Peptides against a protein of PDB entry 3QIS. Designs and how they scored, part 77

Target 1, 334 residues: chain A of PDB entry 3QIS
Amino acid sequence: PSLELSRREFVFENVKFRQLQKEKFQISNNGQVPCHFSFIPKLNDSQYCKPWLRAEPFEGYLEPNETVDISLDVYVSKDSVTILNSGEDKIEDILVLHLDRGKDYFLTISGNYLPSCFGTSLEALCRMKRPIREVPVTKLIDLEEDSFLEKEKSLLQMVPLDEGASERPLQVPKEIWLLVDHLFKYACHQEDLFQTPGMQEELQQIIDCLDTSIPETIPGSNHSVAEALLIFLEALPEPVICYELYQRCLDSAYDPRICRQVISQLPRCHRNVFRYLMAFLRELLKFSEYNSVNANMIATLFTSLLLRPPPNLMARQTPSDRQRAIQFLLGFLL

## One batch from the design tools (peptide; aimed at target 1 V180 F184)

Design b2_p27_4_s4 (made by RFdiffusion4, then SolubleMPNN; from b2_p27_4, 13 letters changed)
Fold by OpenDDE base, seed 4:
Structure b2_p27_4_s4 (fold): chain B 334 residues (1-334), chain A 27 residues (1-27)
Amino acid sequence: as target 1 above (334 residues)
Amino acid sequence: SEDEEIDKWVEEYFKKLEEERKEEELK
């Protein structure tokens, strides 16, 4: 069997979080026998491609003189955004198109990723006064390393935050501030807030706005801005309530005094973001007659975002654990 | 700067929240 490929080199320029890019090529059976093709893992890989890449179709059967279009889809989800922001991974891959009883055909994938505030740690964002797209990639790496070290120091209660770092970190990420301030100003009376989905195009514009500060004001509907906040919280590598405190939150869920003590043990940026969000949500609940938002809905929605089970416990979350997690948040909303 | 205004706003906001919390703890 033999294949002809219309293209073997693919460049994905300016790859962004949640923005699908597609490149297409054709494969043709120029042989005299039917052939089965598949994308196969390289030696020592478990998957035929990186998590942000897919081929469609990834396998198929071609009769003699048959041609099929293959789409190479690049999509950075919450699962790949953090490693691309840090530069641990890059928009580079090699695909192996295998022909059964035939040859291997190599495809080269290349490109560049544009960093996002989505999928960046709260600690790094608190140190980032400029939009992430204005920050040199080398400085992003330094900010993440410094942020990790400060989180550890804060958790250990050993060292007062050395006031000696030349620039004081923000109390909350500017991106969260911008989203919440916008929602507070414009969305408190919005019917079905957090219940109506945003528009995908508007979500992309909001993400780009937060990443670039262009435009100066957050674009899109209140629903899109509200969903952007949810996406932001979901994409955090470490949730607003740190994984280390997850079980203690569940154990304290029915004791408001212990709940407040647990929150006081969060790293400063996480604690500030939590308090800021809870204050905003309590304010939003005062407008329930206008926005149809209630404490149970909000607690249920935000529980999965703010109080995530540690990755090692995700498969073990019981309905009781979920109810305790909701109850924990309710104690800050009521 | 816009950054200084944001930081100041957040500082004032958290200060109010901390004052409100202290008033609630005194009740």
Scores: peptide ipSAE 0.097, ipTM 0.672, DockQ to the pose 0.053
OpenDDE base, seeds 1, 2, 3, 5: peptide ipSAE 0.042, 0.062, 0.085, 0.045; ipTM 0.655, 0.674, 0.674, 0.654

Design b2_p27_5 (made by RFdiffusion4)
Pose (drawn by RFdiffusion4):
Structure b2_p27_5 (pose): chain A 293 residues (1-134, 168-310, 319-334), chain P 27 residues (1-27)
Amino acid sequence: PSLELSRREFVFENVKFRQLQKEKFQISNNGQVPCHFSFIPKLNDSQYCKPWLRAEPFEGYLEPNETVDISLDVYVSKDSVTILNSGEDKIEDILVLHLDRGKDYFLTISGNYLPSCFGTSLEALCRMKRPIRERPLQVPKEIWLLVDHLFKYACHQEDLFQTPGMQEELQQIIDCLDTSIPETIPGSNHSVAEALLIFLEALPEPVICYELYQRCLDSAYDPRICRQVISQLPRCHRNVFRYLMAFLRELLKFSEYNSVNANMIATLFTSLLLRPPPSDRQRAIQFLLGFLL
Amino acid sequence: EENEEDDEFFEELREEMEEEITELREE
């Protein structure tokens, strides 16, 4: 049971939020007998690698002496973007490729991560006047720029918030917001609209903070009480919530053109603005509908 | 009335942010 590896060191340079990278290498069974390989967790872990990294395939069977290409894939999603933004984690790791009843092959993962305004907290963004990778703001300039674009160009946009944008444009929008305060956000209205949804979803702390979440559901049927729960939010969260509710009410005025109705808004934005750490789903849409109408 | 106040808040916030964004761009 022996393996030959085309390489053991891999570099993921300039890793970005939601941008896929692949580092490929070839495994060849140079032994005399067939072998089984698999990636294993390092002593006392649950997984063989960190969440932003994946091996494809991660296990297999090789006769002497067939070869197989392994793809080491890096993808920073909403699960890892904040810890990599913060520096609590780095683009580094060790993959242990394990021959069943044999040697271990150690693969070193290195590289660097570029922080994004996506996955960054509302509080920190309101304290940063300049782009992240160039008195506090009432709302983060990034969310204002996305909403400003949609307000200007997308009020009459057919199926707004119902048609997915383009992956390439989403990345362009994110990099644009990470590095500039542009005159115009690049991309179609559907891309800008989806980037907004992704922005809200990627927040480390939701617009409605986690501890106020349960109170919101309990209070879901009293508009006076719902508004008071909102008053308990930090200034930047309260402002973003009010700003978005005002923006969504503005879009409802053009529903005959942009097909944006209360039903779609409630089911789309409730889970983004009001996340927990069933029928609570109903009190949540009721909570949000109370503001829209 | 409370939603009207939120709409007025929205317009005012946009106006203030537009001025602030312009100043930031001039930097």

Design b2_p27_5_s1 (made by RFdiffusion4, then SolubleMPNN; from b2_p27_5, 14 letters changed)
Fold by OpenDDE base, seed 1:
Structure b2_p27_5_s1 (fold): chain B 334 residues (1-334), chain A 27 residues (1-27)
Amino acid sequence: as target 1 above (334 residues)
Amino acid sequence: DWQKEVEEFFKKMREEMAKEIERLRAE
């Protein structure tokens, strides 16, 4: 069996978080026998491609002289955004198109990723005084390393570290402040806030706006701004409540005094973001007659975002653990 | 009062960050 490929080299320029890009090519059976094709893993890989890449179809059957279109889809989700922001991963891959009883055909994937404030740590964002697209990649790495060290010190030492000669971090990320300040000003009376989805085009505009500027006003509907906040919180590499405190939050869920004490042990940026979000959500709940928002809905929605189980415990989360996590957040909303 | 402490924190955070954001826009 043999195949002809219309293209073997693919370049995905300016790949962004949550922005789908597609490149297409054709494969043709130029042989005299039917053939089965599949994308196969390289040696030592578990998957035929990186998590941000997909082939559609990834396998199929071709009669003699048959042609099929294959779409190569590049999509950076929350699962790939952090490693692409840090430069740990890149928009580079090699696909192996295998022909049963035939040859392997190699496809080269290349491109560039544009960093996002989505999927960046709260610590790094508190130090990031400019939009992420203005920050050199080398400085992003340094900010992440410094942020990790600050987090570790803050967890170990309840004492305010003497702020050395480094620029004072923001109290909260500018991106979170912008989203929440917009929602507080314009969305408190918005019917079905956090219940109605935003528009995908508006979400992309909001993301691009926060990545490239410090806007006076966030573009899009209140629903899109609200969903952008949810997406931001979901994409955080470390949730607003650090993984190290997850179990203590569950254990304290029915004691509001202990809950407050657990939150006080968060790193400064995480603690400030948590307190700021809870304060905003309490303000939003004052307008429940207008926005149809209630504490149970908010607690249920934000629990999965703010209080995520550590990766090693994700598979072990019980319904009881989820209920305790919801109860923990309810103690800050009521 | 816990409610008042939260409201005061929220107000303070909004006011302090607004000034900081204005500073960052002027750079």
Scores: peptide ipSAE 0.717, ipTM 0.976, DockQ to the pose 0.769
OpenDDE base, seeds 2, 3, 4, 5: peptide ipSAE 0.712, 0.711, 0.704, 0.705; ipTM 0.975, 0.975, 0.974, 0.974

Design b2_p27_5_s2 (made by RFdiffusion4, then SolubleMPNN; from b2_p27_5, 13 letters changed)
Fold by OpenDDE base, seed 4:
Structure b2_p27_5_s2 (fold): chain B 334 residues (1-334), chain A 27 residues (1-27)
Amino acid sequence: as target 1 above (334 residues)
Amino acid sequence: DWQKEVEEEFKKMREEMEKEIAELRAE
């Protein structure tokens, strides 16, 4: 069996978080026998492609003289955004198109990724005084390293060394402040806030706006701004309540005094973001007659974002753990 | 009153961040 491929080199320029890109090519069976094709893992890989890439179809049968279109889809989800922001991963891959009892055909994937404030740590964002697209990649790496060190120092209750003229970190990321300030100013009376989905085009505009500027006003509907806040919180590499405190939050869920004490042990940026969000949500709840928002809905929605189980415990989360997590958050809303 | 403390902290944080962001927009 043999295949003819219309293209073997693919370039994905300006790949962004949550923006699907597609490149297509054709495979033709120029042989005289039916053939099965599949994308196969390279040596030592578990998957035929990186997590941000897929082929559709990734396998199939071709009759003699049959042609199929294959789509190469590049999509950076929350699962790939952090490693692409750090430059740990890149928009580069090699796909192996295997023909059963035939040859291997290599496809080269290349491109560039544009960093996002989505999927960046709270610590790095508190240090990031400019939009992420204005920050050189080298400086992003330095900000991540510094962020890790500050987090460790904060957890250890080490006195901040009066280390040199590093600009004072923001109290909260500017991106979170912009989202919440917009919602506080314009969305407190919005019917079905956090219940109605945003528009995908508006979400992309909000992401691009936060990545490239410090806007006076966020574009899009209140629903899109609200959903952008949820996406931001979901995309955090570490949730607002650090994984280390997860179990202590569950154990304290019915004692509001202990709950407050657990939150006081968060790293400064995480603690500030938590307090800021809870204070905003309490303000939003004052307008429940207008926005249809209630404490149980908010607690249920935000608990999965703010108080995520550690990756090693995700598969073990019980309904009781979920209820305790909701109860923990309710103690800050009521 | 815990509610007043949260409201005052929220107001303070908003005002401080609004100032810091205004400074960042001027650079």
Scores: peptide ipSAE 0.650, ipTM 0.965, DockQ to the pose 0.761
OpenDDE base, seeds 1, 2, 3, 5: peptide ipSAE 0.644, 0.643, 0.642, 0.636; ipTM 0.964, 0.963, 0.963, 0.962

Design b2_p27_5_s3 (made by RFdiffusion4, then SolubleMPNN; from b2_p27_5, 11 letters changed)
Fold by OpenDDE base, seed 2:
Structure b2_p27_5_s3 (fold): chain B 334 residues (1-334), chain A 27 residues (1-27)
Amino acid sequence: as target 1 above (334 residues)
Amino acid sequence: SWQEEWEEFFRELRKELEEEIAKLRAE
């Protein structure tokens, strides 16, 4: 059996968070026998491709002289954004197209990724006083390393170094301030806020705006700005409530005094973001007659974003754990 | 109350960052 491939080299330029790119090629059975093809893992790999890449179809059967179109889809989700932002992973892969009882055909995937403030740590974003696209990749690595050290010092209750006023971290990321300040100014009376989905084009425009500029006004509808805030919180490498405090939040869920003590133990940036978001959401709840927002809806929505189980416990989350997590957050909204 | 303290924190932080971000936008 043999195949002819129309293309073997693929370049994905300017790959961005949540922006789908597609490249297509054809495979043709130029032999006289039917062929089964499949994409197979390389030696020591569990998957045929990296998490941000997909082939469609990834397997199939070709009669003699049959041709099929294969789509190579590149999509950076929340699961790949952090490792691409840090440069730990890159837009590079090799696909192995296997022909049963035949040859292996190698496809080269290459390209470049454009960093996003989505999927960047709260600690790094508090230090980042320029749009992420203006920050050299080398400085992004340094900011993540410095952010890790500052998080550890904060958890150990070490006194922050009195860094000079020019190098002083922001109390919350500028991106969080921009999103929340927009919603506070313009969305408090918005009917069905956090219930109506945003527009995909507007969401992409908001992400690109926050990655490339410090806007005076965020583009798009209030629904798109609200959904962008949810996407931002979901994409955080570590949730606003650090994984180390997850179990303590569940254990304290029915004691509001202990809940506040647990929050006081968060790293400075995480604590500030949590308090800032809760104060905003409490303000939003004062307008419930206009925006149709209630504390139970908000607690249910934001709990999965702010209070995620540690990766090692995800498979063990019970309905009771989820109810305790909701109750923990509800105690800050009432 | 802790609620009033967080509302005050929100107002002050919003104002502080509005001024700081306005400077960063002008750079």
Scores: peptide ipSAE 0.649, ipTM 0.969, DockQ to the pose 0.839
OpenDDE base, seeds 1, 3, 4, 5: peptide ipSAE 0.645, 0.646, 0.614, 0.645; ipTM 0.968, 0.968, 0.963, 0.965

Design b2_p27_5_s4 (made by RFdiffusion4, then SolubleMPNN; from b2_p27_5, 11 letters changed)
Fold by OpenDDE base, seed 3:
Structure b2_p27_5_s4 (fold): chain B 334 residues (1-334), chain A 27 residues (1-27)
Amino acid sequence: as target 1 above (334 residues)
Amino acid sequence: SWLEEEMKFFKEMREEMEKEIAELRAE
C-alpha cells in the first residue's frame, strides 16, 4: 500500500493557552489495495503525539482512490501550559503516520508558544512585575528557578538568605489580585456567581489581557472573570496549598486552630494568596442573598482547586479524603 | 480575634497591592 499526503509540514504560529488551532491535510490511497493508517508512537514515546497535539482521525481505513481529511489540532490545556511557559517543551513534534504493511510517513509539527501567566507558579508571578508577554523567556526560566529555591527554603524554615539585591516580590501575583479585586468590587451582588459559566471568547480576552497588560478593569462578564479565576487556580503547577501540606490539611480538617497553623507554614506567596482568596470568599458569602453563593458550594468548588492531592496520591483519593479537604476549607469560610 | 486579623490582612493587602499595581502601570 502507499499514501499520498497533501502536506507534511505544519506550522502553528502564536499558540496560546486554551486557544485551539487547527491545520488540515489530506491523505489519499494511491495504491490498488485497501490500507489501514494509524499514527504511531516514535521510539521511546508512549503516545503518537505530545499532549497539546491531536490528530483526528488518528487511525482509519482507505479504499483504493479514497481520500480522507485529517485535522491536526493544537490545544494547550492546563496539562501542557506549565512546560510550555518554561520552555521545557516547545511547539515541535514529529508524527509518524504508519501504513499497515507499508511505509511510515513523517509529519513535522512546528510553531511558537506565547507564554501565559496561567500555568506559571505563584512564586514566579510574585517576582514578575511586568505582563508575562513583556518578560524575556530567559528571565522566565530564571524566575521559575529562583522561585523553586525560595519555596524550598521557606518550607525548610531556612532563614531567608540576604533579601539584599533582588526587587521585593509582590505579596500576591498581580494577575490573581486583579481577578479577585474585580470580583470583590463588581461581582459581590452577581446572581449565580461561580455557578454560571463564562463565555469562551471572554475567557480568552481575559487571559490575553492578563498576559499582555496590567488592566484597570478586566474585560468580560462577572461570570467570565469568576471562571478565569477558577481556570487560573486550576492551571497552577503547584496548588495554592502546596502538595507538601496536603496530608496535614486533611489531618487537621476538624481542628480550625491546627488548620490555621498549617496555612501559616505555606510559602509566603501561597499563604498570602490563600488568605486573600479566603477573605474575598468570606466577603462574597455576606452577599449570599444576592449572589446565591453558600459556604458548601464555595468549599466544594474551591477545594479541588486549592487543595489538590499530590500527583502520586491522585489515584488514591478516597471519599473521606475529599470530605476532609472540604471540611478544611469550610473552616476558613465560616 | 483571628477573624479581625484576617479582615485587617485583607484590607491591607488590597491597599498595598493597589498602590504597587499603580506603580507598575506607571513603568
Scores: peptide ipSAE 0.735, ipTM 0.978, DockQ to the pose 0.831
OpenDDE base, seeds 1, 2, 4, 5: peptide ipSAE 0.732, 0.733, 0.734, 0.733; ipTM 0.978, 0.978, 0.978, 0.978

Design b2_p27_6 (made by RFdiffusion4)
Pose (drawn by RFdiffusion4):
Structure b2_p27_6 (pose): chain A 293 residues (1-134, 168-310, 319-334), chain P 27 residues (1-27)
Amino acid sequence: PSLELSRREFVFENVKFRQLQKEKFQISNNGQVPCHFSFIPKLNDSQYCKPWLRAEPFEGYLEPNETVDISLDVYVSKDSVTILNSGEDKIEDILVLHLDRGKDYFLTISGNYLPSCFGTSLEALCRMKRPIRERPLQVPKEIWLLVDHLFKYACHQEDLFQTPGMQEELQQIIDCLDTSIPETIPGSNHSVAEALLIFLEALPEPVICYELYQRCLDSAYDPRICRQVISQLPRCHRNVFRYLMAFLRELLKFSEYNSVNANMIATLFTSLLLRPPPSDRQRAIQFLLGFLL
Amino acid sequence: SEEEAEEEREERFTEMMKEAFEEAEED
C-alpha cells in the first residue's frame, strides 16, 4: 500500500468571498498491491478540513498502479466569510490523506484571504467611510449603493427579485463594493438585485438581531407592538430595516411593471431580514407584511 | 426632459430616505 503524489503543498492566493479556486494534484498507487485512500480528520476533529475547503474526490480505490486526480477546492461561502474577514481564521490547513492500513500523507494548505464588505457587520460597515480593501453612516454605504442603483434603474425592471443574476457580475459587484465607491455599480439589474439579497444573507448579524427575533414573532399581530420591537434594535439595524421597508414599498408602486408583489416580497425578504440563531414562518411573514402594507 | 426627470427621481429617493429615517428616529 503505497502512493505517489505529484505534489503535497498547495497555495490559494488572494482567496475572495464566493470565488471558487481549484488546486489539482495526481495520486498514483506505486505499490504492488491495491490500496484505499481517504482524507481523515486530524486527531479529535469532526471533519478532515475546514468548511471553505473540500477534496474531490475525498476517497477511492486504486489498483497498482492506476492514477487519480484530486481536486482541492476552496470556496468561501456565507458560513466562513465573517471569520476570514475578521482574521479569526486564515487560509491555512493540513489535509491528512490516509491509506487504509498504511502511511499517512500530509498535504499543507496555505494562502491568503481578501476581506469583503460582504459578511461584515452593519455596525462595522457604518463605521467605515472608505471601501474595506481600497459620526457613523446611517446605513452602510455598500447597501446604499446597491439600493441607489436599483432605485435609479430597476423600478420598472421585469421580474425584479425573481430572475437570478450572472455569477460573473455578482463577483464584479462584490469586488467593486470592496474596493470602490463607484459612480455606477456594474452588471444587470438582476445581478444588483441578487447581490443585495446575498448582502443581507451574508450579514453576521441579521437586520433584525437574533435576540429580538422571538419577540417579533410573538408581537406579529399587533402593529403598534411590532414597531416597538423594531425600536429596540441598534441604530444601524433600525435604520437599515426602515430603509429597506421604504424601498420595498417604493417598488410595490411599480408592481405592474416589476412584478414585485406583497406575496413575493414577504416570502423572499422575511427569511433574510429575520433569521433565527413552521407556523412561525407565518408569524414572520405576518410581521413583515405589517410594515409593507 | 431628461434633466427634469433625473432631478425628480433624485428628489423622490431623498424624500423616501428622509421619511424612513424619520420613522426610525421616532422609534

Design b2_p27_6_s1 (made by RFdiffusion4, then SolubleMPNN; from b2_p27_6, 10 letters changed)
Fold by OpenDDE base, seed 3:
Structure b2_p27_6_s1 (fold): chain B 334 residues (1-334), chain A 27 residues (1-27)
Amino acid sequence: as target 1 above (334 residues)
Amino acid sequence: SAEEEEEEREERLEELREEAFAEAESL
């Protein structure tokens, strides 16, 4: 069997978080026999492509002289955004199009990723006084490494080493401050806040706005700004309540005093973000007659975002653990 | 087994990936 491919080199320029890009090509059976094609893993890979890439269809059957269109889709979700922001991964891959009893055809994927404040750590963002797109990629790597070390020091209750010449970090990321300040100013009376979805085009404008600027006002509806806050919290590489404290939050869920002690042990940026969010959400709950927002709804929604189980425990989360997590958060809303 | 936990992890990662692409196609 043999194939003819219309293209073998694909370039995805300016790949962004939550922006689908598609490149199409044709494969034609120029042989005399039917063939089955599939994308196959490379040696030592479990998957035929990186998480941010997909081929559609990834397999199929071609009669002699048959042609099929294949879409190569690039989408950076919450699961790929962090590794692309750090430069640990890149918009580069090689796909192996295999023919049963035939040849392998190699496809080269290349491109560039544009970093986002979405999927960047709270620690790194607290060190970014400018929009992430103004920060050199080399400096993003350094900021993430430094952020990891400062997180560890904070968790270990190590005496802050000398307040050396490093610029004082922000108390909260400017991005989350902008989102919450907007919602606090303009969305407290918004009917069905956090219940009505935002517009995808507005969400993209909000993301691009936060990545490229420090706006006076966030673009889009209050619903889109509210959803952008949820997306931001979901895309965090580490949740606002660090994974190391997850079990302690569950264990303390019915003791408000212990809950406050657990939160006090968070890294400074995480603790500040948590307190800021809780202050905002408590304010929002005062307007429940206007916005239809109640403490149980908010606790249920934000618990999944703020108090995520560690990846190794996700499959083991019981309904009891989820209820304890909700109760933990309720103790800060009431 | 450790292999079954890895396979179940890879399956879950692929499910999350397909969910993400299904979301992206709905945009």
Scores: peptide ipSAE 0.078, ipTM 0.538, DockQ to the pose 0.012
OpenDDE base, seeds 1, 2, 4, 5: peptide ipSAE 0.046, 0.023, 0.022, 0.050; ipTM 0.493, 0.555, 0.542, 0.492; seed 2 fails the geometry check

Design b2_p27_6_s2 (made by RFdiffusion4, then SolubleMPNN; from b2_p27_6, 13 letters changed)
Fold by OpenDDE base, seed 5:
Structure b2_p27_6_s2 (fold): chain B 334 residues (1-334), chain A 27 residues (1-27)
Amino acid sequence: as target 1 above (334 residues)
Amino acid sequence: SAEEEEREREERLEALRQEAFAEADAL
């Protein structure tokens, strides 16, 4: 069996969070026998590609002189955004197109990723006074490392923040402030807020706006800005309520005093974001007659975002655990 | 597809919305 490939080198320039890029190529059976093709894992890999890459179709049959188009789709999801922001992973891969009883054909994937405030830690973002795209990648790495160390120090109740030499971190990320301030100003009376989905084009504009600027006004509809807040919270590498406090939140769910004590133990940035969001959501609930938003809806929606089970417990979350998580959050909304 | 992951994410956000609404209507 033999294949002809129209292209073997693919460059994905300016890859961004949640922005699909597609590159197509053609494979043709220039042999005299039917062939089965498949993308196969490299030696020691479990998958044929990195999590942000897909081939479609990834396998198939070709008759002699048959031709098929294959799409290479690059999509940075919440599952890949953090490792790409840190530069731990890159827009580079090698695909092995295997021909049954034939040869391997290598495809080279390359490109560049543009960092996002989405998928960046709250600690790092609190240190970023400029848009993330203005921060050198080397400095992003330093900010993430420093953010982790300061989180650990904060959890250990060790050493007051050295008031002296480093620029004081923001109380909350500017991105969260911008999103919530917009929603507070313009969306409190928005019918079906958090219920109606945003527009994908507007979501991309909002993401790009937050990554590249400090806008006076966020572009897009109130629905798109509301959804951008949800996406931001979902994409956090560490949820607003840190994983280490998850079980304590569930255990305290029916005691509002203990719940407040648990929240007081969050790292400063996480605690500030939590309190800021709860203050906003309580204000939004005053406009329930206009926005159709109620406490149960908000608690359920935001609980999944703010109080995520640790990755090792995700598969074991019981309906009782979910209900406790909702009750925990309700104690801050009511 | 990546459009299906985006759609499945929209559908998961929408399912989270719908679950949030269904739980809000059930409470």
Scores: peptide ipSAE 0.023, ipTM 0.565, DockQ to the pose 0.022
OpenDDE base, seeds 1, 2, 3, 4: peptide ipSAE 0.024, 0.014, 0.020, 0.022; ipTM 0.589, 0.460, 0.556, 0.481; seeds 1, 3 fail the geometry check

Design b2_p27_6_s3 (made by RFdiffusion4, then SolubleMPNN; from b2_p27_6, 14 letters changed)
Fold by OpenDDE base, seed 4:
Structure b2_p27_6_s3 (fold): chain B 334 residues (1-334), chain A 27 residues (1-27)
Amino acid sequence: as target 1 above (334 residues)
Amino acid sequence: SSAEEEKKREERLKKLREEAFAEAEAL
């Protein structure tokens, strides 16, 4: 069996969070026998490609002289965004197109990723005074490392000795401030806020706006801005309520005093973001007659984003745990 | 699939919204 490939090198320029890119090529059976093709894992890999890459179709049959179009799809989801933002992963891969009883054909994938504030830690974002696209990638790495150290110091209740040399972190990420301030100003009377989905094109413009500060004002509908906030919170590598406090939130869910004590133990940035969000959501709830938003709805929606079970417990979350998590959040909305 | 992940994410967010609304209407 033999294949002819129209292209073997693929470059994905300016890959962004939630922006699908596609490159296509053709494979042709230039042999005289039917062949089965498949993308196969390299030695030591479990998958034929990295999580942000896909081939479609990834396998198939070709009759003699048959041609098929293969799409190489690059998409950075919440599951790949953090490792690409840090530069731990890159838009680089090699695909092995295997021909049954034939040869392996290698495809080279390359490109560049443009960092996003989505999937970046709250700690790192609190240190970023500029849009993430204005921050050199080398400095993003430093900010993440510094952010981890500050999280640990905050958890250990270590008073920062040297308040003097490093620029004081923001109280909340500017991106969260922009989203919430916009919603506070323009969306409190928005019917079906958080109920109606945003438009994908507007979501991309909002993400790009937060990443670049262009335009200066958040574009799109209130629904898209609201959804961008949800996407932002979901994409956080560490949720607003740190995983270390998850169980304590559940255990305290019916004691408002203990709930407040648990929140007081959050790292400063997480605690500030939590309080800021709760203040916004309580304000939004005053307009329930206009926006059709109630405390139970908001608690249920935001609990999944703010109070996530640790990855090791995600599969073990009971309905009781979910109800406790909702009740915990309700104690801050009422 | 990137589009399927986005669609599954939209479906998850939609489902979370639908669950949030159903829980809010049931009270």
Scores: peptide ipSAE 0.068, ipTM 0.727, DockQ to the pose 0.022
OpenDDE base, seeds 1, 2, 3, 5: peptide ipSAE 0.022, 0.016, 0.021, 0.031; ipTM 0.572, 0.447, 0.525, 0.497

